# Peptides against a protein of PDB entry 3KDP, part 156

Target 1, 230 residues: chain A of PDB entry 3KDP
Amino acid sequence: PFLIFIIANIPLPLGTVTILCIDLGTDMVPAISLAYEQAESDIMKRQPRNPKTDKLVNEQLISMAYGQIGMIQALGGFFTYFVILAENGFLPIHLLGLRVNWDDRWINDVEDSYGQQWTYEQRKIVEFTCHTPFFVTIVVVQWADLVICKTRRNSVFQQGMKNKILIFGLFEETALAAFLSYCPGMGVALRMYPLKPTWWFCAFPYSLLIFVYDEVRKLIIRRRPGGWVE

## One batch from the design tools (peptide; made by RFdiffusion4, then SolubleMPNN)

Design b2_p22_8_s1 (from b2_p22_8, 16 letters changed)
Fold by OpenDDE base, seed 5:
Structure b2_p22_8_s1 (fold): chain B 230 residues (1-230), chain A 22 residues (1-22)
Amino acid sequence: as target 1 above (230 residues)
Amino acid sequence: TALELLEEILKRLLEIAKKLLE
């Protein structure tokens, strides 16, 4: 998010508080849940791999896969961001290069895509209105991430959803997202303004995309062991 | 540019999203 913020000079899509909430609130319990995940049914059936060559390849492939998933997450967040700003009169093309004027508190006549002038206060409200949906988008996408991380090769349907800690993690991150989105005073305290419930659904296509992507990847791995997608 | 292409894609996705959220 920050890289795009710098390169495109767009209004800040994700605040520092939301980042901290992701790192400390939404990622911790899921990470713990993975430590208690049952081993894949096929792990013990695999022949011992060469510890020198195969470990390095696997680490690179895993890193690449998580990198790709992270990119899909970021795209989901930015999609939500652009939707919200467009609904408030700022089309994506108009946001390019707008940051300088957007962040200037002395400019109270920044025009949107339709010629409406926005005060600094109004602009900041819209900006902070984007922070919560961006955060929620990440949480919704993380549902898929957590589910797909249960296995490296097996389908989620084969491995099942028996990990109670994982289920707890899903509820915890969702509850945190709901708390930050709807608790009175969060707009003032954390600059996270309330989210319309409809915005929760904006991320669902991306969660589905991640799920489908990983299931297809795993299917390819099962059909072609030792492939580059492993 | 890559950025312009991304913007166009996002614009189209936005239009789709608006229709879905209406």
Scores: peptide ipSAE 0.000, ipTM 0.186, DockQ to the pose 0.018
Fold by OpenDDE base, seed 2:
Structure b2_p22_8_s1 (fold): chain B 230 residues (1-230), chain A 22 residues (1-22)
Amino acid sequence: as target 1 above (230 residues)
Amino acid sequence: TALELLEEILKRLLEIAKKLLE
């Protein structure tokens, strides 16, 4: 989110404090929960061919998996961000390079994609309206990502939801998201305005897409062991 | 507020970073 803010020069999609809440509050518990996931049955049956090389490969695979999760979360958040801004008259193409004028308090006539002028206060309301849904979108995407990352090859339906710590993590994330979205004062303290319940569903198609994609990927891996899809 | 100040600092840092990446 921060890199795209710099490169694209768009309005800030997510506040710094909210990012910290994601990194420390949302991501940490799920990451710990994954450490307690039951080993995949097919992985445990494989004797390490070479402990040194296999350890390096596994560390690279884990690093890539965590990196991929972070990228998917960011993409989901940006999707929600662009949807909200588009609904308020700001199309994605128009947002490119707009930050300088967007953040200037003395410019009260910033035009949207349809020629409507926005005051600084109005723009900030829209910006802060994006923060909460962005955060919630990350949580909803994490539901899918955490579930699919339990196994590399086995379907979620085959492995099941046996890890009670993972289940607890999912509920904790949801509770935190609800707290930050609806607790009085969060708009002032965290610049997270209250979330309309409908926005919880904005990320669901994306989460479903990721889930289906990963299940298909795993199905291909099971049918073609050692393929490039691994 | 402290949050506004922090945001302003971060925005300035971002502008510097952008200039360095150009």
Scores: peptide ipSAE 0.000, ipTM 0.198, DockQ to the pose 0.027; fails the geometry check
Fold by OpenDDE base, seed 3:
Structure b2_p22_8_s1 (fold): chain B 230 residues (1-230), chain A 22 residues (1-22)
Amino acid sequence: as target 1 above (230 residues)
Amino acid sequence: TALELLEEILKRLLEIAKKLLE
């Protein structure tokens, strides 16, 4: 999100402090929880691999899959961002290159897509209104990401949800998201204005998409062992 | 409600997943 802010010169979709909260607060516990995940039921049934050839290919495929998931996650956040700005009169195409004028405190007549003029203060309110739902969108998508990362080959339904630490991680990141979204003072401290509860659901299609994508991928792996998706 | 819709979607997905795992 920060890279897109710089490259596309759009208003900042997610604050730097909020990004740090994701990296340190919402991702850390889930990542640790994966280290305690039970071995897949079929791990001992796998044939010995050639460590020189098969390992490299597999690592590349895994990295690509996670890269794709990360892209879908980012798209979910940006979708929420663009929806909020569009609801406030700023269409996506109008945001391109707008950052310079948007962040200039001396320009108080920035026009939206409908010709309405926005003061600096009004623009910053809208910007900060985007930060919270963007963050929450990332957290909701991370639910699916964390769950699918439990297994490489087996479906989540086959492996089950036996890792209590993973479950704790899901609750922790959700609780943190709720705290940052609704605790008084977060608008001032973190530039995260209060979130309407309805915005929690904006991410659900993307979480579902990631979940379905990974389950389909795993299904293909099970049906075609040694395929290009492994 | 959105929650009910979500629940329904999740149930359907679970059913699909179960079928795919068979």
Scores: peptide ipSAE 0.000, ipTM 0.242, DockQ to the pose 0.025
Fold by OpenDDE base, seed 4:
Structure b2_p22_8_s1 (fold): chain B 230 residues (1-230), chain A 22 residues (1-22)
Amino acid sequence: as target 1 above (230 residues)
Amino acid sequence: TALELLEEILKRLLEIAKKLLE
């Protein structure tokens, strides 16, 4: 998100505090939970891989898959960001290069896509209105990511949800998102304005996309053992 | 609306998911 902010020179989509909350609050506990995930039912049945050939290839493929998932997560967050700004009169194309004027407190006549002028204060309200939904979008997408990461080959339905720590991580992440979104004073303290409940649903398509993507990948692996997606 | 579009996307994705689970 921060890289795109710099490259595209758009208004800040996600605040540093929210990034910190993701890294420490939403990523840490789930990551720990995954370390305690039960072994896949097929792992114990798999013949030893050739450590000389299969290990390197598999590590590359895993890295690629996680990279792709991360890109989908980022796209989900940015989608929510662009939707909110578009609803407030700022179309995505208009946001490109707007950061300099957006962040200048002395410019109180920044025009939106429809010619409406926005004061600095108004712009910052809209910006901070984006932070919470962006954060929540990432959290909801991470639900799918956590669920799919418990297995490499087996589907979620085959492996099941047996890791209580993982389940706890999902609840903790959700509770944190709810707290940051709705607790009074978070707008002032963390620049995270209250979230309309409807915005929680904005992430679901992307969460489902990740889920479907991984299930398709796993299905291909099951149907074509030793394939390029393994 | 954006919400309606999201709902439509979600419906389509759900249909795809159902097909994959069959």
Scores: peptide ipSAE 0.000, ipTM 0.244, DockQ to the pose 0.023

Design b2_p22_8_s2 (from b2_p22_8, 17 letters changed)
Fold by OpenDDE base, seed 5:
Structure b2_p22_8_s2 (fold): chain B 230 residues (1-230), chain A 22 residues (1-22)
Amino acid sequence: as target 1 above (230 residues)
Amino acid sequence: DALAKLKELLERLQKIAEELRN
């Protein structure tokens, strides 16, 4: 998100505090939960791999797969960001290069795509209004990410949802998202303005996409062991 | 059903938050 902010010169889609909340608040408990996940049923059925060749290749493939998932997460966040700004009169094309004027406190007549002028304060409200939905989008997408991380090869339906700590992690990150979104004063303290409940659902297609993507990937791995997608 | 319940919960939380702000 930050790189796109710099390259495209768009208004800041995600604040520093929000990033910190993601890293410390939403990722830690899920990560711990994975440590307690039951071993895959097929681990003992796998032949020993060559420690010199297979480990390195697998690590690269895993890194690439999670990189792709991260890209889908980012796309989901940006989608939400652009929709919110569009609803407020700023079409995506109009946002390109707008950052300089957007962040200038002395410019109080920045025009939207429809010719409406926005004061600095109004613009910042809209910007901060985007931070919370972006965060929530990440959390919702992380639901799918956490679930798919339970297994390397087996389908979620095969492995099941037996890890109570994982379930707790899902509730914890959701509760944190709700707290940050709706707690009074959070807009002033953390620059995270209240979220309309409808925005929680904007991320669901992307969450589903990640889930489907990973299930398809795992299906391919099961059918073609040793493939490039493993 | 789960989505509907989630939506309802979020709406309730929003209302509570608004009440606390006033």
Scores: peptide ipSAE 0.000, ipTM 0.243, DockQ to the pose 0.031
Fold by OpenDDE base, seed 2:
Structure b2_p22_8_s2 (fold): chain B 230 residues (1-230), chain A 22 residues (1-22)
Amino acid sequence: as target 1 above (230 residues)
Amino acid sequence: DALAKLKELLERLQKIAEELRN
């Protein structure tokens, strides 16, 4: 998010404090929860044929898969960001290069895509309105990520939700998201304004996309053991 | 108590972020 902010010169989609909350709060607890996941029976039984080469290949493939999931998460967040700004009159194309004027407190006549002028204060309200939905989108997409990451080969339907700690982590992450979204003072403290409940559903298509992606990936792995998709 | 601790943590993080921006 920060790199795109710099490269595209768009208004900041997610505050630095909120990013830290994702990295330290929403990512760490679920990661710990995954450590308690029951190992797949097939992974435990399959000794690597060549421990050095197979480990490297597997690590590369896993890193690519996580990289792709991370990209989908980021895209989901940016989608929510652009939807909110578009609903407020700022189309995505108009946001390119707008940062300099957007962040200038002395410019109170920044025009949206429809010619409406926005004061600095109004712009910051819209910006901070985007922070919360972006964060919530990441959390909702992480639900899917956490559920699928417990298995490498088996479908979620086959492995089931046996890890109570993981389930607890999902609820805790959701509770944290709700707290940050609706607790009084978060708008001032974290630049996260209250979120309309409808925005929680904006991330669901991306969560579904991750589920479908992972299930297809796992299906390919099951059909072609030792393929490049592992 | 947990909410209070979380709030305190968030306030500390905010302060750090503000210091990094300056």
Scores: peptide ipSAE 0.006, ipTM 0.303, DockQ to the pose 0.057
Fold by OpenDDE base, seed 3:
Structure b2_p22_8_s2 (fold): chain B 230 residues (1-230), chain A 22 residues (1-22)
Amino acid sequence: as target 1 above (230 residues)
Amino acid sequence: DALAKLKELLERLQKIAEELRN
C-alpha cells in the first residue's frame, strides 16, 4: 500500500502506524500459531529431504507467499479504498498524481471527478475514512491466508481445525481489528475513523477467493505430485 | 492474561505513534 502511495502518487490508502499494527498486532500471533500446527497426515509417507539438493524455501514457495496470496490481499484492500473514494466523488483515474495537491494544506479547492471542491480538512477526513476499512479488509483476508497456510498438500477439511493456538490467533486479530475500528480516539491517535459494520463484508469475496484458490491448488498437487504448482 | 497483553501492546503502539507525531 505504501509503495503504491509513493509510485502512483495517490492519497495514502493505509497509514504507516496502521501498517505497524498489522505487522506487530495482527500478524505476529497467527504466525507463531503456525509453529504449533499438527503435521500433515501424510508427512511420514514422504521421503526424507535431501539437504544438499532440496531447499526449505524455493522460488515456488516465495511466489505463493508474495506473488499470489499477497497480491490478492493487496487487491482486496485497494478495492475497498477505491470504492470509498468513488462514493465520495473521486474516481480511481482521478486519483493518479493527486497526492501532491491532496496533501497540500494550502490548497483548499481540490476538485473531485464531478467538479466539487474539497478543503484540506475534508480530504483528510475521506482519507482517514479509508484507513479503517482497508485495515479490516486485510484482517478478513488474513483469516483465509492463515487457514490455508496450515498445510501444503492436504485440504483444510482433511487436516481440520485442531490447533487451538491458531484459533486464538484468529480471535486475537479479529478483536484487535474491532478495537481499532470502534474504540473512541482511534481517529485522532491512529488516523482510523469509525467503520460501518457493513464494511466488514466487503472483504469476504477476497477471503473466499483465496480459500478457493488454495484448495484448488492443493487439489492439483494431490493429483499431480511434483508439478510446478507445489 | 491474553487480553492484558493485548492491551499492553496497544498502549505501547499508541506511545510510539505519539512519539512519531512529535
Scores: peptide ipSAE 0.006, ipTM 0.285, DockQ to the pose 0.060
Fold by OpenDDE base, seed 1:
Structure b2_p22_8_s2 (fold): chain B 230 residues (1-230), chain A 22 residues (1-22)
Amino acid sequence: as target 1 above (230 residues)
Amino acid sequence: DALAKLKELLERLQKIAEELRN
């Protein structure tokens, strides 16, 4: 998000504090939950691998898969960001190059896509309004990510939701998202203004996309053991 | 080239946003 902020010169889609909340708050418990995930039913059925060659390949493949998931997460966040700004009169194309004027406190007449002038304070409120739903989007997408990461080859439907810690992780990150989204003072403290409950659903397509992506990937792995998608 | 791709992405997002507002 920060790289896109710099490259595209758009208003900041995700604040530093929000990033920290993601990294420390939403990722920690899920990561721990994965450590306690029950073994896949196929683990004992796997043939021995060549530790010299297969380990490197596997690490690369895992890194690629997580990279792809991360890209989908980022896309989900930016989608939510652009939707919110568009709802406030700033179309995505209008945001290109707007950062300089957006962040200038002395410019109080920045126009939106419809010619409405926005004061610095108003712009910052809208910017901070984007932080929360961006965060929430990441959380919602992480639901799918966490669920899919519990298995390497088996479908979620096959492995099931047996890990209570995983369920707790999902609850915790959701509760944190709700707290940050609706607790009074978060706008001042964390630059995270409250969001409409409907914004929680904005991320669902991307969550579903990740889920479908992983299920398809796993299906391919099951049909073609040792394939490049593993 | 990367910037051009980004612009294209933003244009697509704009269309989606317009559809959502309608």
Scores: peptide ipSAE 0.000, ipTM 0.179, DockQ to the pose 0.016

Design b2_p22_8_s3 (from b2_p22_8, 15 letters changed)
Fold by OpenDDE base, seed 4:
Structure b2_p22_8_s3 (fold): chain B 230 residues (1-230), chain A 22 residues (1-22)
Amino acid sequence: as target 1 above (230 residues)
Amino acid sequence: SALETLRELLERHLKIAQELLE
């Protein structure tokens, strides 16, 4: 998100503190949960054909998969961001290069895509209104990420949800999202304004996309053992 | 209290945001 903010020079979609909360709050528990995840039966029983080559290939594929998932997560967040801004009159194309004027408190006539002028205060309200839904979107997308990370080859339906720590991680992440979204003072402290509950659903398509993506990937792996997707 | 003040501020901003989103 921050890289896109710099490259596209768009209004800040997510605050630094919120990013930190994601990194520390939402990623830590998942990492712990994965450490305590029981190895997939296939992983434990699979003898490496070539330990050196297979390890390297596997690491590359895992890295690629996580990279792709991360990209989908980012896209989900930006989707929510663009939806909110579009609903407020700022179309995505109009946001490009707008940051300089957007953040200038002395410019009170920034025009939206429809010629409506926005004061600095109004713009900041809209910006901060985007922060919370963006964060929540990331959290919801991470639900799918957490669920899919428990297995390499087996479907979620085959492996089941046995890791209590993983489940705890899902609840913790959700609780953190709710806290940051609805606790009084978060708008001032973290620039995260409360959001309508409906915005929680904005991320669901992307969560589903990640889930489907991973299931398809795993299906391909199962059908073509040793393929490039594995 | 400071918390009440923050709550009031948030509620005010929330209302404005909701109006903008409608």
Scores: peptide ipSAE 0.005, ipTM 0.230, DockQ to the pose 0.029
Fold by OpenDDE base, seed 2:
Structure b2_p22_8_s3 (fold): chain B 230 residues (1-230), chain A 22 residues (1-22)
Amino acid sequence: as target 1 above (230 residues)
Amino acid sequence: SALETLRELLERHLKIAQELLE
């Protein structure tokens, strides 16, 4: 998010402290839980692999978990960010290069995509309004990603939810999201304004899409072992 | 091991966090 902020010169979608809360508070517990996930049934049926190859497989699985989750979280967050700004009159294309004027306190007539002028204070309210939903979107997307990343080939329905630590992690990150979204003072401390309950559902279609996509991918892998889809 | 890789990743995240707090 910060890199895109710099490169695209868009308004900051997520505060630095909030990013730290994601990295340390939201991602860490689920990541640890994935380390305790049960082996896939297809792996267990295979003869013991060479320890060197098993290490490589584990590294690939972990790399997939961190890399894919991080990427999808960012995409989901930006989706929510652009939706909120679009609802407030700022279309995505208009945000490109807008940062300089957006962050200038002395410019109180920044125009949106419809010609409406925004004061500095109004812009900052909209910016900080994006932070909380962005964070919550990451959590909601992470629900799906953590569930799908625990297995490379098997369906969630086949592998099941046997890892109690993973389940606990999902509840913990949800509780953290609720705390950061609704606890008094978070607007000042983390630049996270209170979240309307409706925004919790903004990411659900996206999470569902990812879930369906991954299940279809896994189905293809099961039907065509060794294909390019792996 | 998977746990070692996870530890390395967590250490990287902690380092990034420290850099962001400075």
Scores: peptide ipSAE 0.000, ipTM 0.240, DockQ to the pose 0.034
Fold by OpenDDE base, seed 5:
Structure b2_p22_8_s3 (fold): chain B 230 residues (1-230), chain A 22 residues (1-22)
Amino acid sequence: as target 1 above (230 residues)
Amino acid sequence: SALETLRELLERHLKIAQELLE
């Protein structure tokens, strides 16, 4: 998000506080849950052909897969961001290069895509309105991530969801998202204005996409052990 | 550390908010 913000010179889609909340609030419990997840039986049974090369390759493939998932998460967040701004009169193309004028307090006549002028305060309200949905989108997508991370090879339907810590993590993330989205004063304190409940559903297609992607990946791995998709 | 950073960020945001409300 930050890199796209700099490169595209668009209004800030996600605040620093929200990023920190993601890192501390949503990533820690999931990480712990994964640490307590039982080793996948197939991993334990699979003898490495070459301990040096196979381990390294596997680690690289894992990192690549999680990198891809992270990109899908970011896309989901940006989709939500662009939809919100578009609903407020700022089409995606118009946002390119707009940051300079957007962040200037002395410019109170920034025009949207339809010629409506926006004051600095109005623009910041819209910007901060994007922060919460972006955050929530990440959380909703992380639900899928947590579920798929339980297994490397097996389907979620085969392995099940027996890890109580994982379930706790899902609730914790959701509770944090709800707190930041709806608690009075969060708009002032964290620049996260209240989220319309409908925006929670904007992330669902991306969560489903991640789930489908991972299931397909795992299916390929099961059918072709030792492939590059692992 | 991270909690201190969070606190600092919150305080900074509160300060900015106060400035915007004045």
Scores: peptide ipSAE 0.007, ipTM 0.271, DockQ to the pose 0.034
Fold by OpenDDE base, seed 1:
Structure b2_p22_8_s3 (fold): chain B 230 residues (1-230), chain A 22 residues (1-22)
Amino acid sequence: as target 1 above (230 residues)
Amino acid sequence: SALETLRELLERHLKIAQELLE
């Protein structure tokens, strides 16, 4: 998000505090949950033919898969960001290059896509209004990510939700998201303004996309064992 | 309709945010 902020010169989609909350709050428990995940039935059946090369290839494939999921996650966050700003009068195209004027506190007449002038304070409110739903979007997408990472080859429907730690992780990140979204003072303290419950659903298409992506990936792996998609 | 609802939601959030900043 920060890289896109710099490259596109758009208003900051996600604050540093929110990023820290993602990295330390939402990612940690899921990562721990995955560490205690029960071994996938196929993992125990895998005997590496060449331990050195197969390990390296496996690590590369895992890294690629996580990279792809991360990209989908980022896209989900930015989608939510653009939806919010568009609803406030800032179309995506208008946001390009707007950062300099957006962040200048002395400019109080920044126009939106419809010619409405926005004060610095109003702009920052809109910006901070994006932080919470962006965060929530990340959490919702992480639900899918966490669930799909439970298995490498087996479908979520085949493996099921057996890990209690995983369920706890999902609960914890959701609770954190709810806390940050609805606790009074978060707008001032963390620049995360309250989120309407409807915004939780904005991320669902991307969560579904991740599920579909992973299920398709796993299906390909099952049909073509040892393929590059693994 | 969904976009309008989202707009209304955003407008309400903006209003709340403005009230909080005042």
Scores: peptide ipSAE 0.006, ipTM 0.244, DockQ to the pose 0.022; fails the geometry check

